# Ledger of designs, part 125: peptides against a protein of PDB entry 3J47

Target 1, 121 residues: chain A of PDB entry 3J47
Amino acid sequence: IRLTNQLKSLKGLQSKLKDVVEYLDKVINKELPINHTILGKLQDVFNLLPNLGTPDDDEIDVENHDRINISNNLQKALTVKTNDELMVIYISNLVRSIIAFDDLIENKIQNKKIQEQRVKD
Target 2, 69 residues: chain B of PDB entry 3J47
Amino acid sequence: YEEKEESNLAATKSMVKIAEQYSKRIEEEKELTEEELKTRYVGRQDPKKHLSETADETLENNIVSVLTA

## One batch from the design tools (peptide; made by RFdiffusion4, then SolubleMPNN)

Design b2_p26_7_s1 (from b2_p26_7, 16 letters changed)
Fold by OpenDDE base, seed 5:
Structure b2_p26_7_s1 (fold): chain B 121 residues (1-121), chain C 69 residues (1-69), chain A 26 residues (1-26)
Amino acid sequence: as target 1 above (121 residues)
Amino acid sequence: as target 2 above (69 residues)
Amino acid sequence: TKALNEMLERQEEASKLLSEIQKLLE
């Protein structure tokens, strides 16, 4: 469910970006007039989005060093944070695995003791 | 899209909470391991089982956290 | 938590803006 929702959000974003690119291409080719309202909204979106290759990305990357990944350039800094979180999860899983192995070893020892007792009886 | 966004937001909030609780989960796992060790010495199966169950729960929570990340 | 909430709010705003842009492009 969560992965599906994330994928849906990404697909929506991708579709929007594609539409913007297509619109910009049409404007460049003089097929459509420049819509200033659309451009203004796009600029607002870009300002809200992590900087995608803009010089201001460095400042955003530094500020978001401890934050989770959503999208592109800020996504690099967010990638570092995500990597840290993933590392924590990995370590936690490893610890759980170790505990599970300890339990398995104990179970084996108990089973062996039960078998030895049965042989003596 | 909105439902997915809401889910992602919830997941992000959960990740922050998980990060805060991670140390506690590790400690709980250690406590279960100590109970298992005690169970080995005392011959009481219940503490060992409880430790194993807590370890499994901790593992499950970590997996959910990974999926949320 | 605050930073995450701010990110969530920004994401919501961005999504709304994107939806509005899509409507304008349609």
Scores: peptide ipSAE 0.441, ipTM 0.836, DockQ to the pose 0.403; fails the geometry check
Fold by OpenDDE base, seed 3:
Order: C-alpha cells, then structure tokens, then sequence
Structure b2_p26_7_s1 (fold): chain B 121 residues (1-121), chain C 69 residues (1-69), chain A 26 residues (1-26)
C-alpha cells in the first residue's frame, strides 16, 4: 500500500512535469500566452525540489541534506543516509530472524524430548 | 496522490518513531530472550511462547519499517 | 529527527504546491 502510494505520487509528478514541458513548448511557439500564476507556482516547486534537470549546476552539497525521502539529485547525498537507514533495518531483521531461529530450535528440542518420553513409555 | 502522500508522510513519521522504537524493540527482543531463557529454566511453555510472540511482533514491525523506508 | 521533520515539512509544502498546480491545470 505505501509503495503504491509513493508510486502514484511519482506518477502524478511525472505527468505534471510533462504538462509543464508541453506548456512551455507551446509558449515558445507563441501558441499560448504565458500563465504567470502557473509559472510562479512551478518556480516555487522547483525551489522546494532538488534540481533534477540541470546537470551543470554545482554538485548539490551532499553534506547538507542527509534526508531519506528527497528527490533524485539530493538522492546521491540521500543515498548515504538511505543506506545507513537500510543497514539499520537490515540489522534489525537479522536480530529478529535470530530470535525466531532460537524459538524454532527450542521448539524442536521440546518436540524431541516429548518423542523420547513417548518411546520410553 | 493525496492518500499516497499522507501514507508517505505517515511512513516517514513512522520511520522516526521506528528509529526510536527500534532501540526499544531491541530491548524488548532482549527481554523476550531472557524470558525464553527463563522459560527454558522453569520448563513452562508459556513464557517461551510469549517471548516467541514478542520476537515475531518485533520482526513484523521491522518488515513494516522496511516497507516504509 | 530534526532533519527528518524538516524533510516532512518540505514534502507537505511540495504536495500543497502540486495540488495547487493540478487545480490550475484543470
């Protein structure tokens, strides 16, 4: 469910970006007037979102935004934080697996003892 | 989109809570292991079962955390 | 935790902006 919602959000963003590109192309071709309100909101979104499209701007300082959920360009920096978080989750899963194995071993030992008692009776 | 965003936000908040709860879960896991050790010593199935159940809950929470992350 | 909260706030702002843009595109 959560992954599906994230995918839906990304799909919505992708569709919106496509619409913006199409709009900009129409404006360049003088087919439509510039909507200043949409452009202003888009500019605000770009200011909030890490610059996905301009490879030329300086390597977004990986150091400042150690946050997991940030978009693609910050994802390089975020990849380190994401890797750390994934590592913690992985370790947690390993610990839980070890506990589960301990319980399985104990259950097996108990079952073996019960069988041995039945054979002695 | 809004439902997904809300879910992602909830997931992110849950991740923060999970980080805190992870430390608590590690402690709970240790407590379960101690109860299991005690149950092995006492020979009663009930404490061991409770430890196993808590371990399972800890595993489930970790899986949910992975799905949220 | 502080950094995560700031990310959450930025995500909320971005979502609000996206919703507003969607309304304008309708």
Amino acid sequence: as target 1 above (121 residues)
Amino acid sequence: as target 2 above (69 residues)
Amino acid sequence: TKALNEMLERQEEASKLLSEIQKLLE
Scores: peptide ipSAE 0.435, ipTM 0.833, DockQ to the pose 0.519; fails the geometry check
Fold by OpenDDE base, seed 1:
Structure b2_p26_7_s1 (fold): chain B 121 residues (1-121), chain C 69 residues (1-69), chain A 26 residues (1-26)
Amino acid sequence: as target 1 above (121 residues)
Amino acid sequence: as target 2 above (69 residues)
Amino acid sequence: TKALNEMLERQEEASKLLSEIQKLLE
């Protein structure tokens, strides 16, 4: 369910971006008038997104190394933090698995003891 | 799309909470393991069962965390 | 946690903006 929702969101975003690009191309070709409202909203979207478009932002703001960010360039700096969080989750899962195995082993030992007692009776 | 976005937002908020509670969950898991160990020596099944149940719950929470991440 | 919440909030805002853009393109 969660993965499906994420995929749907991504597909929706992709479709919207494609529509915007097509619109912009038509405006550039003078096929359609410039819609200032659409452009304003697009600018707002870009402002909410980490700086995707400036190739010169080699400055991965090192200060955001500790925050999980969704956006690609800032996400690169945040990748370290994300990796740390993922590592913690992985370790936690491993620990849970180990505990589960320990319980399984103990259950098996108990079952064996019960069987041995039944044979002695 | 909107429903998925809302779900993702909720998941993200949940991840924040999970990250904060992660250390506590790890400690709880350790406590349960100790109880299981004690139960093995004392022959009382109840503490061992409780430990196993807590470990399972911890595992489930980790899976949810992975899905949210 | 705070960063994740901020990201989620930004994502929601972006999605809203995209929805508005789609409505304008229709």
Scores: peptide ipSAE 0.446, ipTM 0.840, DockQ to the pose 0.496; fails the geometry check
Fold by OpenDDE base, seed 2:
Structure b2_p26_7_s1 (fold): chain B 121 residues (1-121), chain C 69 residues (1-69), chain A 26 residues (1-26)
Amino acid sequence: as target 1 above (121 residues)
Amino acid sequence: as target 2 above (69 residues)
Amino acid sequence: TKALNEMLERQEEASKLLSEIQKLLE
């Protein structure tokens, strides 16, 4: 479900970007007037995106590097955080798997005991 | 798309909490293991089942955390 | 990347162990 939603969002964004590009091309070709509303929305989207442009811009919050992955340069910093989180998740999953396995073993042992008892009866 | 975006945002917020909850989840997993051990010792299926369920929940939470991540 | 690879390796090891246990339970 989550992955599907993420993919849907990404696809939606991609479609929108494509539409914007097409629109911009038409505007450049003087086929259509500039849609200020679309441009405004795009600007808003870009503002919400991590600063992709200048790695050297002091606005790269170094603190975000330890935090969750955001786009491009900020994303590199965020990649470290994401890696750490993924590691934690992986370890947790491993532990859960071990527990589940232990339970399975115990269940099997119990089942075997039950079968042995049935044979004696 | 919007619903997915909202879900992703919620997941991201949850990631922050996941770090905090991770330790707790590990502890819960340990508790489940202890309950299994106790169940093996006592021969009571119910504690073992409970431990298994807790382990499963911990695993699910971890998976969700990974997906959020 | 390194951490991820380590996690992957651990997962593989765990999976192998689980498989071995399953075989013992069969």
Scores: peptide ipSAE 0.471, ipTM 0.866, DockQ to the pose 0.016; fails the geometry check

Design b2_p26_7_s2 (from b2_p26_7, 12 letters changed)
Fold by OpenDDE base, seed 1:
Structure b2_p26_7_s2 (fold): chain B 121 residues (1-121), chain C 69 residues (1-69), chain A 26 residues (1-26)
Amino acid sequence: as target 1 above (121 residues)
Amino acid sequence: as target 2 above (69 residues)
Amino acid sequence: SNALNEMLENQEKASKLLREIQKELE
């Protein structure tokens, strides 16, 4: 469910971005006037997004290394943190699985011992 | 789309909380394993069962964390 | 990405080990 919702949101964003690009291309080609409302909304979105467009690798605020993947350039530094978190989750799942299997093995051994005792009786 | 976005935001907040609790969960898992090991030597089934249940709960929480992530 | 792949590989190894243990218990 969560993954499906994320995928839906991403698809919606992708479609909207495509529409904006197409609109901007038409404006550049003087086929349509600039829609100020759409541009205003886009600007609002960009203001909420971490600075995607600064090409200089130097302004990646090192302070955001500990936060969840928000946007592209800042996302590169944030991606490292996200990767670390995912690794921790994966290791935890592995450990839990190992413990569960160990318990299953022990239960099986106990059941076998009980059966052997019943045969002796 | 808006409902999914809201759900994703809630999930993200939950993931932060899960990350903080993860260390505690790992310790709880270790404690359960030790109890199972002790129970194996003592021959009492109840502590082993409890350890197994705690391990299962820890596994479930990790799965939820992965899904949230 | 490399770290994630390494974790996935470790999980697979653990799963294989667990399956082998299960077979020995059968």
Scores: peptide ipSAE 0.504, ipTM 0.864, DockQ to the pose 0.016; fails the geometry check
Fold by OpenDDE base, seed 3:
Structure b2_p26_7_s2 (fold): chain B 121 residues (1-121), chain C 69 residues (1-69), chain A 26 residues (1-26)
Amino acid sequence: as target 1 above (121 residues)
Amino acid sequence: as target 2 above (69 residues)
Amino acid sequence: SNALNEMLENQEKASKLLREIQKELE
């Protein structure tokens, strides 16, 4: 579900970006006037998104934010942090699994003891 | 798209919270294990069950954290 | 990426250990 939502958002962004590119191409070719409203919205999106998408910008933004990989440039640094967090989560899950297993073992032992007592009675 | 965006934002915030709570969850897991140990030694089944439940909850929280990451 | 792979590997190891414990309980 989460992955699907992320994919949907990404697809939406991709579609919008494609539309913008097509529009820009038409403007460059003097086929259509610049749609200021679309450009303004795009600028707003760009400002809200951590510096996304251009490979050249990816290297610089990696150093500043050790947070979760949301966008490509900041995403790289964020990816490292995300990886660390994922590792912690993984280890935690493992520990929980071990504990749960230990409890299961103990429960089984107790059940066996109870059965043995019932047989003796 | 908006629902997905909201979900992603919520997930990101949850991840930060999970990171902070991770240490606490580890401690909770240890406590559960201790209760199980106590149950083994003292023969108290109830503490053991509680420990098991706490461990399961800790595991679930970790899984949610991973999914959020 | 490497850390993720390591986590996955550790998970697999843990799963194997759990299976072994389950076998011992049988």
Scores: peptide ipSAE 0.506, ipTM 0.865, DockQ to the pose 0.016; fails the geometry check
Fold by OpenDDE base, seed 4:
Structure b2_p26_7_s2 (fold): chain B 121 residues (1-121), chain C 69 residues (1-69), chain A 26 residues (1-26)
Amino acid sequence: as target 1 above (121 residues)
Amino acid sequence: as target 2 above (69 residues)
Amino acid sequence: SNALNEMLENQEKASKLLREIQKELE
C-alpha cells in the first residue's frame, strides 16, 4: 500500500513536472504568459523535496541551470540516502538477529545445566 | 497522490531518524551481548536476559525502520 | 545496490555464525 502510494505520487509528480516543462517551454517561446500558479506549485513541490544533493552537487546542478538535472540529482541523492538507510536497517536487523541468537544459545546452555542438575538430584 | 506523497515524506523523515538512532541501537545490542557473556560466565541469567531484551528492542526498532523505509 | 547486496551477505554470514553457535550449544 505505501509503496503503491509512493509510486502514485511519483507518477503524479512526473506528470506535473511534464506539464510544467511544457508550460515553461511555451512561456519561453512567448506563447503563453507565465502561469504563476503552476510555478508556485512547482516551487512548493521543490521545497518539499529534501535537499538531496551535497552542496557541491547542488552547485553543479545550479551551474547547469537545468532544473531537471537539479531535480534528478536531488532525487538521486534521496535515493542514495534511502539506500543507505535501508542498509543501516538491514545491518541493524542482522545485529539484532545475532544478539537474539546469542541469547538463545545462552538459554539453551542454561537449560542444559538445569537438566543436568536435575539428573544429579 | 497527496496522501502518498505525505506518506513518503513521513517515511523519509522516519528513515533519517532511524539512521540517527541506529548507532544507539547497535550500542544497545552490544551491551546486551556483553551482559549475556557475563551471565554465561557468572551463571546469572538476569544480566543475560537484560542484554537479550535490549538486543530484541534494537532488532524491533530496526524492523520498524525497515518497514518505514 | 552493491551496498545492499553486501549488507545481505553480511546478514547471511551472521545468520550462519549464529546457527553454528546454536549447533555447538546443542
Scores: peptide ipSAE 0.499, ipTM 0.871, DockQ to the pose 0.015; fails the geometry check
Fold by OpenDDE base, seed 2:
Structure b2_p26_7_s2 (fold): chain B 121 residues (1-121), chain C 69 residues (1-69), chain A 26 residues (1-26)
Amino acid sequence: as target 1 above (121 residues)
Amino acid sequence: as target 2 above (69 residues)
Amino acid sequence: SNALNEMLENQEKASKLLREIQKELE
């Protein structure tokens, strides 16, 4: 579900970007006027996106680097954070798996004991 | 799309919380293991089951965290 | 990436261990 939602969001963004590009092309060709609303929304999106296009601009907050996989430079920093989080999740999953396994073992042992008792009866 | 975006945002926020809760989850897992150990000693299935359930919950939370990440 | 790979490896090890335990229980 989460992955699907992310994919949907990405697809939506992609579609929107495509539409914008198409619109811009039409504007350049003087076929349509500039849609200021779309441009404004795009600007907002770009402002929300990590500064991908300004590699020379001061390394965006190192703090975000550790947290979220963001695009390009900022994304790289964010990727590190994402990796760390993934590691934590992985470790946690392992631990949970181990616990579950331990429980399974115990259950099996108990079942064996029950079976042995039944045979004796 | 917006709903998914909101979900992703929520997931991101949850990741921060997950990081904080990760230690707690680890502890919960340990507790489950201890309960299992206790169950082995006492022969009571209920404590063991509870431990297993807690471990499962911890695992699920970790999975969710990974998915959010 | 390296950390992720390490985690993956650890997971595999854990899974193998679990399988071994399961076999012993059989």
Scores: peptide ipSAE 0.513, ipTM 0.869, DockQ to the pose 0.016; fails the geometry check

Design b2_p26_7_s3 (from b2_p26_7, 17 letters changed)
Fold by OpenDDE base, seed 2:
Order: sequence, then C-alpha cells, then structure tokens
Structure b2_p26_7_s3 (fold): chain B 121 residues (1-121), chain C 69 residues (1-69), chain A 26 residues (1-26)
Amino acid sequence: as target 1 above (121 residues)
Amino acid sequence: as target 2 above (69 residues)
Amino acid sequence: NQALNEMLERQIESSKLLREIQKLLD
C-alpha cells in the first residue's frame, strides 16, 4: 500500500512534468499562450524541491548527510543518509526473516515429533 | 495522488523515528528468538508463537521503514 | 551505492540460507 502510494505520486509527478514539457513546447512554437497558473504551481514545486538544477552550488549543507533526500544536489548528500537507512532496514528485514525461519524450523521439528509419536501409537 | 503524497510524507517523517527505533527492533527480534528457544525447550507452542509474531512484526516495521526511505 | 549493493547481497545470502534450512526441514 505505502509503496503503491509512493509510486502513484511519482507517476502523477511524471505525468505533470510531461504535460509541462508539452506545454512549454507549444509555447515555444507559439501555438499556445503561457499558462501562468500551471507555471506558478510548477515554480512552487521547484522551489520546494531541493535545487535539482544547480549541481555546482557548494551549498551542500553537510548537516543534511543525516537527512532523507528530497532533491538531486541536496539529494546527493541526503543519499548517504538514505543509504544508511536502507541498510538498517535491510538488516532488520534479514533478522526478521531469520527469526521467521527459526520458527518454521521449530514448527517442522514439532510436526515431525508429533508424526513419530503417531507412528508409535 | 495527493493522498499518496501525504502518506509518503508521513512515512518519511516516520523513517526518522524508525531509524531511532531500529536498534530497539533488533533487540525485540532477539527477544523473540530467545522466547522461541525457551519455548522449544519447554515444549510450549505459545511462547514460540509469540516470538514468531514479534519477529514478524519487527520485519514488517523494517519493511515499512525501507519503503519510507 | 556500494553499501546498498552489499546490503542486497547480504539479503540474497540470507534468503539462500533460509531456503537451505527449509530443504533440510523437508
């Protein structure tokens, strides 16, 4: 569910970006006027996004190394944090899997014992 | 899309908490394993089941954390 | 990326171990 929602949001963003690109192409071709409302919303989105377009801006706040990536340049520093979190999640999942496996083994052993007892009876 | 975005935002905020709780979750998993071991020795299915359930819950939380990351 | 790959590899190894244990139980 959560992953699906994230995917849906991403798809929505992708669709919107595509629409913007198409609109911009039409404006460049003088086929349509600039939709100020869409541009304004897009600008707002870009302003909320960490600066994706300026890789050269040294303002990689080193402090954001521990924060989850929102956008590309800031995202690069944040990527380290995200990676660490993913590692933790992975390890946790592994541990859970191991525990589940241990339980499965125990259940199987018990079932085998029960079966052996039934054969003796 | 908006609902999903809101959910993702909430998930992201939760990731910080998850990171902090990750160590605790690992410990909980260990406890479940210990209970399973104890149950194996005692022959009581209930403690083992409880340990398994706790392990599953810990796993689920980790998965959610990964999805949020 | 490297850490992520290592994590993925560890998961794969764990999954293999689990499968082996499951086979032993069968």
Scores: peptide ipSAE 0.536, ipTM 0.869, DockQ to the pose 0.017; fails the geometry check
Fold by OpenDDE base, seed 5:
Structure b2_p26_7_s3 (fold): chain B 121 residues (1-121), chain C 69 residues (1-69), chain A 26 residues (1-26)
Amino acid sequence: as target 1 above (121 residues)
Amino acid sequence: as target 2 above (69 residues)
Amino acid sequence: NQALNEMLERQIESSKLLREIQKLLD
């Protein structure tokens, strides 16, 4: 469910971006007038989004070091944070797996003891 | 799409909480292991079962966290 | 990327261990 919702959101964003690109191309080609409302909304989105399109700007905004991986340059710094978070999650999963395994072993031992008692009866 | 976006935002906020809960989950896992060990010595199956269930829940939460990240 | 790969490898190892435990339980 969660993964499906994330995929749906990404697909929606992709579709919207495609529409914007198509619109911009038509405006550049003088085929359609500029829709100021759409452009304003896009500008707002770009202002809110860290510069996804400028891979060359090495300015890792230091303030966002604690935030999860967003796209490109800021994304690189965010990628480090995301990697750390993923590492913690991985370790946690390992620990849980080990505990589950220990419980399984104990259950098996108990079952064996029960069987041995049944044979003695 | 909007519902999914809202869900993703909620998930991101939850990730911060998950980091805090992670430490707690680790402690819960340890407690379950101790209970299992105690149960093994005392011969009481119920505490061991509870420990196993808690460990499983911790694993599930970690998996969900990975999927959300 | 390296940390991610290491995490993935550890998960795989954990999964293998779990499978081995399951086999022992059978």
Scores: peptide ipSAE 0.529, ipTM 0.861, DockQ to the pose 0.017; fails the geometry check
Fold by OpenDDE base, seed 3:
Structure b2_p26_7_s3 (fold): chain B 121 residues (1-121), chain C 69 residues (1-69), chain A 26 residues (1-26)
Amino acid sequence: as target 1 above (121 residues)
Amino acid sequence: as target 2 above (69 residues)
Amino acid sequence: NQALNEMLERQIESSKLLREIQKLLD
């Protein structure tokens, strides 16, 4: 469900961007008038998006580094943080798996002891 | 889209909480392992079972965290 | 990307180990 919602949001954004590009092309070709309301909303969206094209602003605001959903350059730094988090989750899963295995081995040993006792009785 | 965005925001907040809980879960897992070790020496199944159950819960939570990340 | 891939690979290996342990318990 969560992954599906994220995918839907991404698809919605992609569709909107495509519509904006198509609209801008039509305006450039003088086929349609400029819709100022759509353009203003798009500008707001672009201002909220991390600037993918300006590598020079090294000050990728550290706070936005944690959000996976932010665009490419900020996404690289965010991807590093996400990778670190995923590594921690992976290690935790591995540790839990090891503990589960240890318990299984112990249960097997106990079962063998019970069987040996039954044979001796 | 709005419902999905809200869900993603909730998931992100949950990930921050999971990071804190992760340290606690690791400690809980260690406690279960110690109980299992003690149970191996005593030969009683009950403490080991409880440790195993806690370890399983910790694993499940980690899997959910991976799916949320 | 490499760290993510390595983590994914480790998860797959852990899952395989769990399956092997389950088979040993059967």
Scores: peptide ipSAE 0.533, ipTM 0.863, DockQ to the pose 0.018; fails the geometry check
Fold by OpenDDE base, seed 1:
Structure b2_p26_7_s3 (fold): chain B 121 residues (1-121), chain C 69 residues (1-69), chain A 26 residues (1-26)
Amino acid sequence: as target 1 above (121 residues)
Amino acid sequence: as target 2 above (69 residues)
Amino acid sequence: NQALNEMLERQIESSKLLREIQKLLD
């Protein structure tokens, strides 16, 4: 569910971005007037997005390192943080899997004991 | 899309909390494993099962955390 | 990416170990 929602959000963003690009192209070609409202919203989105361009060294705010990887420059730092978080999650999952496996083993051993007892009876 | 975004934000916040709780969850998992081990030794199937279930829950929470990340 | 890959590898190894243990129980 969460992954699906994230994917849906990403798809929505992609579609919107495509629409904006198309609109910008039309404006450049003088086919349509500039929709200031859409442009303003897009600018807001871009401002919220980590700068995808060449990282100016100064924009790597350490605080943004903890946020999810979307865009390349600030996104690199964010990517590192996201990577670290994913690593922790992975380790945690591994640990849980190990525990689950241990329990499975124990259950199997118990089942074998029960079966052996049934054979003796 | 908005609902998904909200869910994602909630998931992110949960992930931060999960990071802190991760250590605790690991301990809980260990506890379950220990109980299972003890139950295996004592011959009581029920405590072992309970420990296993707790470990499974811990694992599930970790998986959810990973999915949220 | 490297750290993530290493984590993934560790998980895979753990899973393999678990499978081996399971086989021993069979």
Scores: peptide ipSAE 0.532, ipTM 0.865, DockQ to the pose 0.016; fails the geometry check

Design b2_p26_7_s4 (from b2_p26_7, 13 letters changed)
Fold by OpenDDE base, seed 2:
Structure b2_p26_7_s4 (fold): chain B 121 residues (1-121), chain C 69 residues (1-69), chain A 26 residues (1-26)
Amino acid sequence: as target 1 above (121 residues)
Amino acid sequence: as target 2 above (69 residues)
Amino acid sequence: QEALNEMLERQEKASKLLREIMKELE
């Protein structure tokens, strides 16, 4: 269950990232103006997630690279340290998710085998 | 500023500790995956379950670490 | 930032692989 939720979250994040990329491409091509609301949401996501290296982070005044600040506003300036920590956490969660997924796959395979056996009986 | 610096230092130290724990957890997760692989080959449900449980525990610890960070 | 991007890329690859495996199991 928890792993499934994490997977869902990751999928959601992936979808959002894709949308961001598409949006950025449109902005680069001058097809759409910069949507500040989307950027704000991305910033919120980046505040919650380790700096995923989205191009929108380039506009964040990273003044303080080496210090972890508790305050979200200060985190813009101290984003690097926070990003490193968040990256570690993200990687860890990813690894756990992968393991959980592997287990899910194995369970599914077993279930299929059981079903096949039942059909043969 | 000083309070923030102290808090950041404490957080950084905690993060280093978390990173070490995370590394250990990743190793445990790998072991679980190997057990799952072995269980998959042996067809034993129990080792796979154990690996899954260990992976879940590792994930939980990582989540707690993230929440603490 | 570069390290983060690499981590993100790895995560995406892992997620893709997992999805592919799930599809194979369907």
Scores: peptide ipSAE 0.482, ipTM 0.859, DockQ to the pose 0.027; fails the geometry check
Fold by OpenDDE base, seed 1:
Order: C-alpha cells, then sequence, then structure tokens
Structure b2_p26_7_s4 (fold): chain B 121 residues (1-121), chain C 69 residues (1-69), chain A 26 residues (1-26)
C-alpha cells in the first residue's frame, strides 16, 4: 500500500513535471502565458522531493537561476538527510537481524540438547 | 497523492521520534540478547523467549521506521 | 551513498558472523 502510494505520487509528479515542461515550452514559444500557479506548485513539489535535480525552466531571469540554485541546494540537503535516515534504518534492521539470528542459534542449541537427552533416554 | 503525502509527512515526523526511540530500541534489543544469553546459560527457556520476543519487536519497529523513512 | 555502502558492508559482516555461529551450532 505505502509503496503503491509512493509510486502513485511519483507518477503524479512526473505527469505534473511534464505538464510544466509543456507549458514552459508554450510560453517560450509565446503560445501561452506562464502559469505562475503551476510553477509555485512545482516548486513545492521540488521542496518535498529530495532528488529533484531538474531546474524548473520557468523564469530564465538571473533571480530565478539563483532560486533554482537555492532549490537545488535544498534538494541536496534533503537528499543528505534522507540518506542519513536510511542509514540509521539500515543499521537498525541489521541489529534486529543479528538479534533474531542469535535467537535462532539459541533455539538450535536447545534443540540439540533435547536430542541429546532423548538419545540418553 | 494527498494520502501518500500525509503518510510521508507522518512518517518523517515518526522518523525523528524513531531516531530517538531507536537508541532505546537498541538498548532493548541488547537487553533481550543478554536475557537470551542468560537464559541459555541458566537453561531456562522462558527468559530467552522473552528476550527473543523483545528483539523481534525492536526489529519490527525498525522495519516500520525504515518503511516510513 | 558512501554511508549507505558502509552500512551495507557492516550488515554483511554481521550476517557472515551469524552464519559462522550457526555452523558452529550444527
Amino acid sequence: as target 1 above (121 residues)
Amino acid sequence: as target 2 above (69 residues)
Amino acid sequence: QEALNEMLERQEKASKLLREIMKELE
């Protein structure tokens, strides 16, 4: 369920990005005005996505480039944070696995002891 | 999309809490392992089982945390 | 990524150790 939801969100984002690109292309071609609302929503999505490496092509102005750079830096920071969290989770899972293995070993030892007792009887 | 976003936000908040709880969970896991070791040594199956169960719970919580992360 | 790789390596080492212990118990 969660993975499916994540995939759906990713697909939605991808579709939105495609729409934004198409819109931007139309704006560049002077076919349509720039949709600022879409751009704002896209920025919000980018702030939520750690790996958003694609600069939104919207306002080519130097100020937008700086904002894009800021967005990229933020994305990078979020990516680092995500990586750190994943590492912690991984370590935790490893520790749990080790504990589970220890329990398995103990169970095996107990089983052997039981078998030895049965042979003596 | 909104449900997923909400789940992700909840997961992120939970993850911060999990990070703190993780240290505690690690300690709990260690305690379970020690109890298992003690039970192994003492020959009492019950303490070992309890330790194993606690370790499993800790593992499950970590897995949930990872899945949430 | 590097940190993730390190974690993976640690996990692998732990898993190997556990397997060795299991073999000793056999």
Scores: peptide ipSAE 0.462, ipTM 0.864, DockQ to the pose 0.016; fails the geometry check
Fold by OpenDDE base, seed 3:
Structure b2_p26_7_s4 (fold): chain B 121 residues (1-121), chain C 69 residues (1-69), chain A 26 residues (1-26)
Amino acid sequence: as target 1 above (121 residues)
Amino acid sequence: as target 2 above (69 residues)
Amino acid sequence: QEALNEMLERQEKASKLLREIMKELE
């Protein structure tokens, strides 16, 4: 559900960007007037986007790596931070799993002791 | 789109909260371990069970955090 | 951590702006 919602939002953004490009082309061709409101909002969005870097920086195929909503070049550095955070979460999960396993072992030991006591009674 | 955006916003807010909760979760995990240690000595199942339950809740929260991240 | 929080805040702003753009496209 969450991933689907994110994909839907991304698709919506992509569609909007396409519409803006088409609009700009039409304006250049003097076919349609400029929608100043949409353009202003789009500029605000671009200002919020991480700097995609200079075109001369190597095509980091950031496309296929999953969950990181960050834009390309600054995104790579941010990706490192995100990876670090994910590592911390992973370690935390491992620790929780170890604790749960320890509890299971203790429960098993207790169950054995209870069974042994029942045999003696 | 709105439902997805709301979900993403909730997830993002959850991530911020997760950073704070992470430290708290580590502490809760330690407390559970101490209770387990105490329960091993006292032989009463109740404190151990409570510790195990808290550990499970902590694990679940971490999984949700991974899914949100 | 601070950088992550800033990124989160920026994402929220971007999402709000996106919603406004979507409303204008309707």
Scores: peptide ipSAE 0.450, ipTM 0.838, DockQ to the pose 0.612; fails the geometry check
Fold by OpenDDE base, seed 4:
Structure b2_p26_7_s4 (fold): chain B 121 residues (1-121), chain C 69 residues (1-69), chain A 26 residues (1-26)
Amino acid sequence: as target 1 above (121 residues)
Amino acid sequence: as target 2 above (69 residues)
Amino acid sequence: QEALNEMLERQEKASKLLREIMKELE
């Protein structure tokens, strides 16, 4: 369910990005005026993306290529963060498993002691 | 799409919280292990049980974090 | 990915150690 929802969101984002690109191309070609609503929605989407860049760098009119690079850097940083989180979760699970195993060993030792005592009685 | 987006946003926020709590969970696990070691030397004592319970809680939280990530 | 692999390796090592301890308790 969660993976399916994530995939759906990704597909939706992809479709929206495609629409924005098409719109921007039309604006650049002076075929259509700038749709402020679409741009606002796109900005909202970008703001929901982890701000990987310093806000000051986003205000600089960097060439489209530089903007794409900034977006890629942001995406990369988000990916790194996600990887770090996954690593932390994995390590935590490992540690918990080790603790649980230690408890099982101790329980087993105790059970053996109880059995030995029963044999002596 | 909207429901999935909301779920992903919530998950991302939860992951951040999990990352912040991870260090604390590791420390709790260490404490449980120490208590278990002490109980191993002294026999059946409440500290061992407490350590085991804390370790289980830490494990559960990590599992929830993994599921949320 | 490398970090994930390292975590997996650590988990495997821990699991092996735990199994050895269980055998000693038998």
Scores: peptide ipSAE 0.468, ipTM 0.868, DockQ to the pose 0.014; fails the geometry check

